# Peptides against a protein of PDB entry 6NYY, part 80

Target 1, 212 residues: chain A of PDB entry 6NYY
Amino acid sequence: KHFEQAIERVIGGLEKKTQVLQPEEKKTVAYHEAGHAVAGWYLEHADPLLKVSIIPRGKGLGYAQYLPKEQYLYTKEQLLDRMCMTLGGRVSEEIFFGRITTGAQDDLRKVTQSAYAQIVQFGMNEKVGQISFDLPRQGDMVLEKPYSEATARLIDDEVRILINDAYKRTVALLTEKKADVEKVALLLLEKEVLDKNDMVELLGPRPFAEKS
Target 2, 212 residues: chain A of PDB entry 6NYY as posed
Amino acid sequence: KHFEQAIERVIGGLEKKTQVLQPEEKKTVAYHQAGHAVAGWYLEHADPLLKVSIIPRGKGLGYAQYLPKEQYLYTKEQLLDRMCMTLGGRVSEEIFFGRITTGAQDDLRKVTQSAYAQIVQFGMNEKVGQISFDLPRQGDMVLEKPYSEATARLIDDEVRILINDAYKRTVALLTEKKADVEKVALLLLEKEVLDKNDMVELLGPRPFAEKS

## One batch from the design tools (peptide; made by RFdiffusion4, then SolubleMPNN)

Design b2_p18_3_s4 (from b2_p18_3, 9 letters changed)
Fold by OpenDDE base, seed 5:
Structure b2_p18_3_s4 (fold): chain B 212 residues (1-212), chain A 18 residues (1-18)
Amino acid sequence: as target 1 above (212 residues)
Amino acid sequence: DFLERIERARESARRIAP
């Protein structure tokens, strides 16, 4: 209990009990989080969900905690599943509301960073090839790119393709699992906080064996 | 290590920004 609360405070910040979301915004947050939760549940290489909350904390409207795998090496397939899970909130908003919100800003940043890293750091794109460039870190002077403008355009195009492929995959998944997203969203609106056990009760056991 | 667990939890945590 005390340890979990300490982690929650570090990750989420202090609960803002005074920040009352409008019912429509709270609904949007619930379906957004449900999209992530369901995508992560049915994607083999996604990190297992520990907790999801739609109670505003710190600067966030909701948050989720995951059990990261003790993994240092990632395949292209694993990175794709992680991208799809990260897109789950945006995709859920599109499927259920026919509109998108600013709520996915941090998700899109992560997806963008992952896509660029795959192409320019990990050599995971056939068109760009087996190259590895250091991405400018925050605060590094943008030194001249070690590649041509033509290569820069190719990278940008291939990043867009990769993200779009991940998006389409996520749309297909959450469309198939639309009823499950609805179940999770409705339960979130009722309980405000769900754990792994709640997810098992709603969806059944996660179809992937926990690597013990 | 407690610190490593907190860092991993922080890296794996997702937030909806307003």
Scores: peptide ipSAE 0.272, ipTM 0.795, DockQ to the pose 0.682
Fold by OpenDDE base, seed 1:
Structure b2_p18_3_s4 (fold): chain B 212 residues (1-212), chain A 18 residues (1-18)
Amino acid sequence: as target 1 above (212 residues)
Amino acid sequence: DFLERIERARESARRIAP
């Protein structure tokens, strides 16, 4: 219990009980988090969902908490599923509201970082090739890029392609599972917090065996 | 490692930015 609460505080921050969201914003949060939850449920290489909450906290209006595996090596397929899960909130907003919000900013940052890392650090893109560069950190001197402007353009193009592919995959998944996203969102609006057991009751068992 | 577990949890977590 104390450990779980500590993790929740690290992930979400302190509860902001005084923060009142408008009903429409609360609905957006519920569907956004439902998108994450459902995407993670039906993606093989996504981390198992532990908790999803739409109670505002210091770090966000809602959050989904996962139980990550101790893994040191990732495949392209695993990274793609993680990207799709991360895009689940944005995609859910698009599917249900026909509009997007600023709510996905942190998710898009993570997806962008992952895409660049795959292409320029892990050598996972065939066009860019078997290369590995350190990504500039904030505050590093603007050192001359160790590659040409043509390579820079290629990297940017391939990053966009990778993210768009992940986005399209997520759209396809959550469109197929649209009714499940709706069920989760509605239950979130009722309970504000769901755990793995709530998800099992609502959606059935996760279709992937928990690697013990 | 407790710190590693916390960091993995942070990295795996998703949130709606305010």
Scores: peptide ipSAE 0.377, ipTM 0.865, DockQ to the pose 0.819
Fold by OpenDDE base, seed 2:
Structure b2_p18_3_s4 (fold): chain B 212 residues (1-212), chain A 18 residues (1-18)
Amino acid sequence: as target 1 above (212 residues)
Amino acid sequence: DFLERIERARESARRIAP
């Protein structure tokens, strides 16, 4: 309990119980978080869902909390599924509302960072090749890139391709599972907080064995 | 260990931010 609350405070910040969202914004949050939850449920290499909430907090309007594994080595497939799970909110908004919001900013930042890391740190792109550069941290002087402008353009193009592929994969998944996203979103609008057991009751057991 | 767990939890969390 105390540990879970500490993590929740670090992830979400303090509860904003006085923050009343407009009904349409609350609906957007519910479907966004349902997209994350359902994508993570049906992606093999996604982390297990612990909690999904649409109660506003200091750092967000809603969140999905996962139990990450202690893992140091990631495959391309694992990183792709993590990207898809991260895009689940944006994709859900597109599928259900035919429009996108600013709500996915943090998700897109994470996806962008992951895509660049895969291409320029982990050497996971065939066109760019087996290269590894340290990405400048926020606030570091932009040191001259150790590659040409042509290579920079290639990297940017391949990052966009990778993100778009993850996006399309997520669209396909959440379109297939559209009814499940709606069920989760509607239940979120009722309960505001769901746990793993609520998801099992609603969707059935997660199709992938939890590697303990 | 605790700080690493918190950071992993933060990185693994997904959220809608205003």
Scores: peptide ipSAE 0.388, ipTM 0.876, DockQ to the pose 0.831
Fold by OpenDDE base, seed 4:
Structure b2_p18_3_s4 (fold): chain B 212 residues (1-212), chain A 18 residues (1-18)
Amino acid sequence: as target 1 above (212 residues)
Amino acid sequence: DFLERIERARESARRIAP
């Protein structure tokens, strides 16, 4: 309990009990978070869901919290599923509302960073090849890129392809599981907070064995 | 390590930003 609360405060910040969302915004948050939750539920290499909440906090309007495994080495497939899970909120908004919001900004930043890292740091793209460059840190003088402008264009193109592939995969998944996303969203609107047990009751057991 | 667990939890969390 105390540890979970400490993590929750670090992830979400303090509850903003005074922040009242309009019903339509609260609905958007519920479906966004349901998208994350359901994507993570049905992706093999996604982290197990611990909690999903639509209670506004200092750092967001809602969140999905996961129990990450102690893992040091990630495969390309694992990183892809993590990208898909991260895109789950944006994709849910598109599927259910036919419109997108600014709510996915943090998710898109994470996806963008992951995609660039995969291509330019981890050598996970066949066209770019087995290369590893340091990404410019925020505040580093943009020294001359250690690669040509042609390579820069190739990197940008392959990043876009990777993100689009993850997006399409997520669209396919959440379209297949559309009814489950709706069930989770509706239950979120009722309870505001769901845990793993609520998800098991609603969706059945997660189809992937949690390696204990 | 408590700090490492918190950092991993933060990195794995997904959220809707205002």
Scores: peptide ipSAE 0.373, ipTM 0.865, DockQ to the pose 0.806

Design b2_p18_4_s1 (from b2_p18_4, 12 letters changed)
Fold by OpenDDE base, seed 4:
Structure b2_p18_4_s1 (fold): chain B 212 residues (1-212), chain A 18 residues (1-18)
Amino acid sequence: as target 1 above (212 residues)
Amino acid sequence: KKVFETQLKFKDEAYSTV
């Protein structure tokens, strides 16, 4: 409790109790956040869920918080499952509403950044190869790219492929777990905030042992 | 421990060039 509240204050800011969402918008938020929560629950290499909330706060209408393991090395599989988890909200919107919202912008930014990093920094793409380039930082003069325009096009193509693969994986997962997404969304609409224990009660224990 | 957080952004923030 106290630790979670401290994290919430530092990361989330103060709850904007003054923003009353319309019921349909609140429903969209609930299903979006349920998508994140369920994707993270059933992905082996995804981070453990700490909290999921549909209470608006300074940074957003809802959020899902995860506690990554203390690790210095990330596998390609871990990065993929994190991408899938991050896409879970957008995918849930598509599955349940047949429409997508602007709400996933931050998620898509994170996914995009991760995909580029995997390909151009970590050498995790076979077509691009074992390369590592510094991504231009914000404010660096666009110095000439250290690679050809052909390589730039290849990178862009492979980034899109990676993101699309993560998206398809997430669609498959959340379609399989559609009933669980709905259960979580409905419980969110009731409780507004769920923790790991609520998820265990609702879905059963996470199928992957949290390696302590 | 560094918490990872997903956030559903407000519409108004979605168009902010910041």
Scores: peptide ipSAE 0.348, ipTM 0.779, DockQ to the pose 0.076
Fold by OpenDDE base, seed 2:
Structure b2_p18_4_s1 (fold): chain B 212 residues (1-212), chain A 18 residues (1-18)
Amino acid sequence: as target 1 above (212 residues)
Amino acid sequence: KKVFETQLKFKDEAYSTV
């Protein structure tokens, strides 16, 4: 409890309990967060869900919290499933509303950063090859890229391919699990906050053993 | 352990047309 509250304060800021969302916006948030929760639930290499909430806090209208394993090495499969989980909100919006919102900006930023890191830092792309370059940090002088403009274009293309593949994978998953996304979204609209136990009661046990 | 969090963000004020 105290530790979770401390983490919540550091990551999300104070709950905006006074911020009343319009019903349609609250519905969008619920389905968005349900998309994250369900994607993470049914992806083998996704991190375990801790909490999903549609209570606004800080700069967020809703959030899903996951407890990553303590690991120093990440597989390509783990990174892909994390990307899919992170795209779950945007995909849920598309599936249920036929429209996308600005709400996924942070998700897309994380996905973009992960995709670039996989290709240019971790050498995980066959076309780009076994290369590793430090990505410029925000505020660092754009040092001349240690690769050609042709390589830069290739990197950009392969990043788009990787993200699109993750997106399509997430669309397929959440389309298959559409009823589960709806169940979670409806329960979020009722309870506003769900934990792992609520998800187990609603969907059954996660099909993947939590590697302790 | 660092919690991984997805967050649905408010529209940035810079893009508020209102």
Scores: peptide ipSAE 0.346, ipTM 0.769, DockQ to the pose 0.066
Fold by OpenDDE base, seed 3:
Structure b2_p18_4_s1 (fold): chain B 212 residues (1-212), chain A 18 residues (1-18)
Amino acid sequence: as target 1 above (212 residues)
Amino acid sequence: KKVFETQLKFKDEAYSTV
């Protein structure tokens, strides 16, 4: 208990009791976070859910926390499922509201960074091939790209394709599990914070064994 | 272990002044 609270304070900051979300905005947050939680629940290679919250804090209006496995090597399948899980919030907003919000900015940033890394660092794209270039670090002068403008266009196209494929996969999953997203969202609106046990009670055991 | 966390961002107040 005390150790978990200490980790939560370090990671999440103090809950800002003063930010009263409008009911419609709180609903959007609940469905967004439910999308993340449910996507992660039903994706084999997604990280196990620790906690999902719609209580505003210094870093955001809501969050889902996951416990990654201690691994140094990631498969293409693992990276894809992580992208899908990360898109779960945006996809949930689209499915339930027919509109998207600015809330997914960090999710899209993470997805974009992962897609570029897969294609230009890890050589995981067949069209681009087995290449590995260092991505410019934040603050590095845009050094001349070690590849042609044609290759740059190909990379940009394949990044878009990869993200769109992950998005479509997430849409298919959360459409199939739409009732489960609704259940999680409604329970979030009641409890504001859910843990793994709440998810098991609501949805049943996660269909994939947690490889410890 | 490093926790992975999704964050639903606050609208930056800096955009409310335009």
Scores: peptide ipSAE 0.344, ipTM 0.769, DockQ to the pose 0.062; fails the geometry check
Fold by OpenDDE base, seed 5:
Structure b2_p18_4_s1 (fold): chain B 212 residues (1-212), chain A 18 residues (1-18)
Amino acid sequence: as target 1 above (212 residues)
Amino acid sequence: KKVFETQLKFKDEAYSTV
């Protein structure tokens, strides 16, 4: 309990107890976070859910926390499922509301960064090939790119393809699991915070064995 | 252990970084 609260304070900051969301905004947050939770639940290579919350805090209106496996090597499949999980909130908004919000900005940033890393650092794209370039770190002067403008265009195209494929995969998944997203969203609106045990009670055991 | 977290941003924070 105390250690978890300490981690939450470091990661998320203090809860904004004074911020009252309008009912429609709170509903949007609940379905957004439910999308993350359900996507992560039904993706084989996604990280296990720890907690999902719609209580506003310093860093956001809602959040989902996951415990990554202690691993140093990631497969292409693992990275894809993580992208899909990260897109789950945006996709849920689209499915349930027919509109998207600015709320997914951080999710899209993470997805974008992952897609670029897969293509230009990890050599995981067949068209771009077995290449590895150092991505400019935040604050580094973007020196001359070590590749041509044609290669830059190819990278950008393949990044868009990868993200779109992850998005479509997430749409298919959450459309199939639409009733489960609804269940989680409704329970979030009641309890505001759910853990792994709440998810097991609601959806049944996660269909993938947690690799110990 | 490192925690991975998704965050739904506040509008004000979303526009302050642009």
Scores: peptide ipSAE 0.335, ipTM 0.777, DockQ to the pose 0.077

Design b2_p18_4_s2 (from b2_p18_4, 12 letters changed)
Fold by OpenDDE base, seed 3:
Structure b2_p18_4_s2 (fold): chain B 212 residues (1-212), chain A 18 residues (1-18)
Amino acid sequence: as target 1 above (212 residues)
Amino acid sequence: KKLFETQLKFKDEAYSTI
């Protein structure tokens, strides 16, 4: 208890008791976070869910917390499932509301960064090939790209393809699991915070054994 | 152990780079 609270304070800050979301906005948050939770639940290579919350805190209206495995090597499949999980909120908004919000900005940033890293750092794209370039750090002078403008266009196209493929995969998954997303969203609206045990009670055991 | 966290952003809040 005390240790978890200490970690929560370091990562999320104090819960803002004073932010009253409008019911419709709170509903949007609940379905967004349910999308993340359910996507992570049913993706084999996604990280295990620890907690999902729709209580506003410091930087977020809601959040889903995951416990990554201690690993130094990531497969292409793991990175894809991480992208899908990260897109789960945006996809849920599209499926349930037919509209998207600004809320997914951080998710899209993470997905974009991962996609570029896969293509230009890890050599995981067949069209671009076995290349590895350092991405400019934020604040570094845009050093001349060590590749042609044609290669830059190819990279941008393949990044878009990869993200769109992850998006479509997530749409397919959350459409199949639409009833489960609804169940999680409704329970979030009731309890505001769910843990792994709540998810097991609601959806059954996660279909993938957690490799200890 | 570093947690992975998704966050639904406030429109007007600049997220600090973790």
Scores: peptide ipSAE 0.332, ipTM 0.767, DockQ to the pose 0.085; fails the geometry check
Fold by OpenDDE base, seed 4:
Structure b2_p18_4_s2 (fold): chain B 212 residues (1-212), chain A 18 residues (1-18)
Amino acid sequence: as target 1 above (212 residues)
Amino acid sequence: KKLFETQLKFKDEAYSTI
């Protein structure tokens, strides 16, 4: 309890218990977070859900917390499913509201960073090939790219393809599981916070064996 | 353990630098 609260404060900041969201905004948050939760639930290589909340804290209106496995190696499949899980909020907004919000900015940043890393650091793209370049850090003078302009264009194109593929995969999944997203969103609006046990009660056991 | 967390950001904080 005390240790978890300390970690939550470091990661997410203090809960803004006094911040009152408008009902429509609270609804948007609930469906967004439900999208993350359900995507992670039904993706084999996604991290297990710990908690999902629509209580505002720090810079976040809502959040979903996952416990990654302690691993040093990630597969392409794991990275893809993590991207899909991260897109789950944006996709849920599209499916349920036919509109997108600014709320997914951090999610899109994470997805973008992951996609570039997969292609230029991990050599996970067949067209770009088995290459590994350090991504320029924020503030590094991008010296001459160690690759041609043609390769730069190819990288950018393949990043877009990878993100779009992850997006389409997430749309397909959450469309199939639309009723489950609705159930989670409605329960979030009632309870404001759900844990893994609430998800099991609502959706049944996660269909993938969690390696403890 | 390092948690992975998604966050739906506040508009005002996203644009506070604009």
Scores: peptide ipSAE 0.345, ipTM 0.781, DockQ to the pose 0.073
Fold by OpenDDE base, seed 1:
Structure b2_p18_4_s2 (fold): chain B 212 residues (1-212), chain A 18 residues (1-18)
Amino acid sequence: as target 1 above (212 residues)
Amino acid sequence: KKLFETQLKFKDEAYSTI
């Protein structure tokens, strides 16, 4: 408990109890976070949900916290399901509101970073091939890319394909589970914070056995 | 264990071009 709270403070910052969201914004946050929670719930290789909150903290209006398994190796399937879970908020906004917000910026950053890493660091794309290059860090001198402009275009195309595939997978999932997303969103609007037990009570047990 | 956290962010003022 105290250690988790300390980690929450370090990662998320202090809850901004004084920040009053407009009801429509609060609704958007609830459905966004519900999308994350439900996507993670029904994706086999997604990390277990610890907590989902629509209480603003730091720079976040809401958040979902997951406990990754301690592992050194990640499969392509695990990375895909993590991407889908990370897209869950954006997809939920699209499904429920027919519009998207700026709120998914950090999610999209993470998805983009993961997609590039899969293609250019982990060699997980068949068209680009079994290559591994370091991604330029912010502030690194614009060194010449160790590959041609044609390869750069191919990488960009395959990144887009990978992200779009993850997005479509997430759309399919959350469309199927639309009623569950609604239930979670409504409960978030009531309780503001949900844990794994709340999710079990609301949706039933997660369909994937937690590999202990 | 390092937590994975998604965050719905405020509009970053640094992207004033939007």
Scores: peptide ipSAE 0.344, ipTM 0.783, DockQ to the pose 0.068
Fold by OpenDDE base, seed 5:
Structure b2_p18_4_s2 (fold): chain B 212 residues (1-212), chain A 18 residues (1-18)
Amino acid sequence: as target 1 above (212 residues)
Amino acid sequence: KKLFETQLKFKDEAYSTI
């Protein structure tokens, strides 16, 4: 309990109890977070959900927390499912509201970073090939790219393809599970915070055995 | 254990551009 609360404070900051969202914004947050939760629930290689909340915290209006497996190696399939899970909020907004918000900015950043890493660091793209370059870290002088402009264009194209494929996969999944997203969103609007047990009660056991 | 967290951010939250 105390250690988990300490980690939550470091990651998300303190809950903003004084910030009252308008009902329509709170609804948007609930469906956004439900999209994350449901995507993670039904993706085999996604990390297990710990908590989902629509209570404003620090810099976030809502959040979903996952417990990654203790692993040092990630497969291409695991990285894809994590991307899909991360896109779940944006996709839910599109499916339910026919519009998208700025709320997914951090999600899109994570997806973008993952896609570039897969292609230029992990050699996971067939067209770009078995290459590995150091990505500029925040604060590093952008030195000249160690590859041609033609290679840069190829990388950008393949990143876009990878992200679009992850997006389409997430759209297909959450469209299939649309009723489950609705159930989670409505329960979030009632309880504001859900844990894994609430999800099991609502949706049934996660269809994938948690490899402990 | 390190948590993975998604966050719906405020519009005014500045993130570093890639």
Scores: peptide ipSAE 0.341, ipTM 0.776, DockQ to the pose 0.087; fails the geometry check

Design b2_p18_4_s3 (from b2_p18_4, 12 letters changed)
Fold by OpenDDE base, seed 2:
Structure b2_p18_4_s3 (fold): chain B 212 residues (1-212), chain A 18 residues (1-18)
Amino acid sequence: as target 1 above (212 residues)
Amino acid sequence: KRLFETQLKNKDEAYSTI
């Protein structure tokens, strides 16, 4: 409890109990977060869900918390499933509302960063090849890229392909699990916060054994 | 362990970083 609260404070900030969302906006938040939760639940290499909340806090209107495994090496499969999980909110909005919101901006930032890292840092793309370049940090002078403009275009194309593939994978998954997303969203609207046990009660045990 | 967290952002936060 105290440790979790400390982590929540550092990551998310304090809950804004005074921030009242309109019912339709709260519904959007619930379905968005349900998309994250369900995607993570049914993706083998996704991180285990700890908590999902639609209570506004300093850094967001809702959130899903996951506990990554202690590992120093990530596989391509793990990175893909993490991207899909991170896209789950946006995809849920598309499936349930036929429209998208600005709410996924941080998710898309993370997905974009991961995609570029996979291609230009980890050498995980066959077309770009076994290359590794340090991405400029925020505030570093854009050093001349050690590759051609043609390579830059190829990187950008392959990033878009990777993200689109992750998006399509997430659409397929959450379409298959649409009823489960609905169940989670409705329960979020009732309880505002769900933990892993609530998810087990609602959906059954996660199909993938948590490697401790 | 470092938690991974998604955050649904308020539009107002997007403009604060511009």
Scores: peptide ipSAE 0.379, ipTM 0.813, DockQ to the pose 0.075
Fold by OpenDDE base, seed 5:
Structure b2_p18_4_s3 (fold): chain B 212 residues (1-212), chain A 18 residues (1-18)
Amino acid sequence: as target 1 above (212 residues)
Amino acid sequence: KRLFETQLKNKDEAYSTI
């Protein structure tokens, strides 16, 4: 309890009890977070959900927390499902509202970073091949890219393909599970915070055995 | 254990565009 609260404070900051969202914005947050929660629930290689909240805190209006497995190696399949889970909020907004918001900025950043890493660091793209380049870290002088402009264009194209494939996969999943997203969103609007047990009660056990 | 977290951002807390 105390240790989890300390980690939550470091990651998300303090709850903004004074920030009151308009009902329509609160609804958008609920469906966004429900999209994350449901995508993670039904993706085999996604991390287990710990908590989902629509209570504003720190720099976020809502959030979903996951407990990654203690592993040092990620498969391509795991990285894809993590991308899909991360896109779940944006996809939920599209499905339910026919519009998208600025709320997914951090999600898209994470997806973008993951896609580039898969292609240029992990050699996980067949067209780009078995290559590994160091990505510029924040604060590194943008040194000359160790590859041609043609390779740069290929990388950009393959990143776009990978992200679009993850997006389409997430659209298909959350369209299939649309009723479950609705259930989670409505329960979030009522309770504001859900844990894994609430999700089990609402949706049934996660269909994938947690590898203990 | 390190948590993975998604966050819906307020527009006023948007990351600076590089």
Scores: peptide ipSAE 0.382, ipTM 0.814, DockQ to the pose 0.085
Fold by OpenDDE base, seed 3:
Structure b2_p18_4_s3 (fold): chain B 212 residues (1-212), chain A 18 residues (1-18)
Amino acid sequence: as target 1 above (212 residues)
Amino acid sequence: KRLFETQLKNKDEAYSTI
């Protein structure tokens, strides 16, 4: 208990007890986080959910925490399912509200970074091919791209395609599981914090065996 | 183990400029 709380404080920061969201905004947070939780629940290669919360803290208005497997190698399928899980919040907002918010900025950043890494670092795109270039780090002088402007355009196009494919996959999944997203969102509005056991009680066991 | 965490960002939070 004390050790977990200490880890939570280090990872999440202190809960912002003073930050009161309006009911409609709190509803948006709940459905956003429910989208993440449900996407991760029903994607085979997604990381197991540990906790989902709509209590504001130093890092955000809500969050979903996952426990990645200890692995040194990621498959293309794993990276795709992680992208879908990361898009789950944005997709849930679109499905339930017909509008999107600024809240997904960090999610979209992660998805964008993953897509570029897959294409230009890991050689996972057939059109771009078996290439690997170092992405410029923050603060690195924009070194001349080791590839042509035509290749740059191709990379940008394939990144967009990959993200759009992940988005469409997530839309299909959360549309199929729309009732489950609703259940999780409503329970979040009641309890504010859910764990894996709450999810099992609500949705049944995760359909994929957690490879320990 | 490093946790993976999604975060719904507040607009008033200084988004780290990419």
Scores: peptide ipSAE 0.376, ipTM 0.806, DockQ to the pose 0.078
Fold by OpenDDE base, seed 1:
Order: structure tokens, then C-alpha cells, then sequence
Structure b2_p18_4_s3 (fold): chain B 212 residues (1-212), chain A 18 residues (1-18)
């Protein structure tokens, strides 16, 4: 308990009890976070949900926390499902509101980073091939790319394809599970914080056995 | 174990593009 709270403080900061969102914004947060929660629930290779909250914390208006398995290797399938889970908020906004917000910027950053890493670090793209380059870090001198401009364009195209595929997969999933997203969002608006047990009560057991 | 956390961000927060 104390250790988890300490980790929560380090990752998310302190709850901003004084930050009052307008009802419509609070609704957007609830559906966004519900999208994350439900996507993670129904994706086989997604990390188990620990907590989802619509209480503003630090710089976040809402958040979903997951407990990754301790593993040294990630499969392409695991990375894809993590991308889909991370897109769940944006997709939920699209499905329920027909509009998107700036709120997903950190999610999109993570998805973008993962997509580039898969293609240029892990060699997981057939068109780009079995290559591995270090991504430039912020502050590194703009060294010449160890590949041609044609390869740069190919990388950019394949990143877009990968992200779009993850997005479409997430749209399909959350459209199928639209009623479950609604249930989670409504319960979030009531309780503000949900855990795994709340999700089990609301949706039933996660369809994937927790690999112990 | 390191938690993975999604965060819905305030518009006032800017993130660098990779």
C-alpha cells in the first residue's frame, strides 16, 4: 500500500482536488479513460489494469495505471496491443463524441515512440527490414542519418501504417465493446476511481487468464 | 515493477515530437 502510493506520487503527482473541470470536460475525461480501461481489458497481450481515475493529478486530468509483467522481451503482438490500449482514449472520444481533443497528446507520443522503435530499433517491419538504429536523443547533434532519404520516407510511411493499423484495431474493438465503454465511463463519473475489482463486477472477469 | 500509466493531459502541456 505505502509503496504503491509512493509510486503513484512519483508517476502521477498529487491529486489536484482544487481543479474543477466543467461537466462536459469531466465527461470527456471519463469516456477517454474508459476507452483505455476497456481496450486493455479485451486485448490479450495488454497489461492488467490496476486503476483508472478521472481525478486530476499533477498535469493529468485522468489516468489509467497498468502493471506490466516482468519480462525482458516483448513480442510484436504485445507491442501492438499496448499501442491499441494507449489509443483507447482517443478512439473512445471519436466513438462517443465524434470529435477529438488535445488530451491524447501523451498517448500519441507514446504510440509514435513505440512505432518508430519497432521499425528502426527492433527490425519488426518487413519493408524497412532487419535494421537497428539508435533514435536521436534530444540534444544529440544532428548527425547524418545512417540511411538515405528514401529510407527515411519509407520509415515515415511504415510508422504511419503501423499506427493506423493499431488505431483501426482499437476502433473495431471499442465499437464492439461500446456498451462496456459506456458502463465504465458512467461508473467513473459516479466513483471517480475504479480498480480491477470494479471492472470485474461491471464487465465480468477479464477473458484472458492472468499468466501467473 | 514499473507501472505503465496513460495520462489525459491538459492543453497547457506541450510535448516534443519524436
Amino acid sequence: as target 1 above (212 residues)
Amino acid sequence: KRLFETQLKNKDEAYSTI
Scores: peptide ipSAE 0.382, ipTM 0.813, DockQ to the pose 0.079

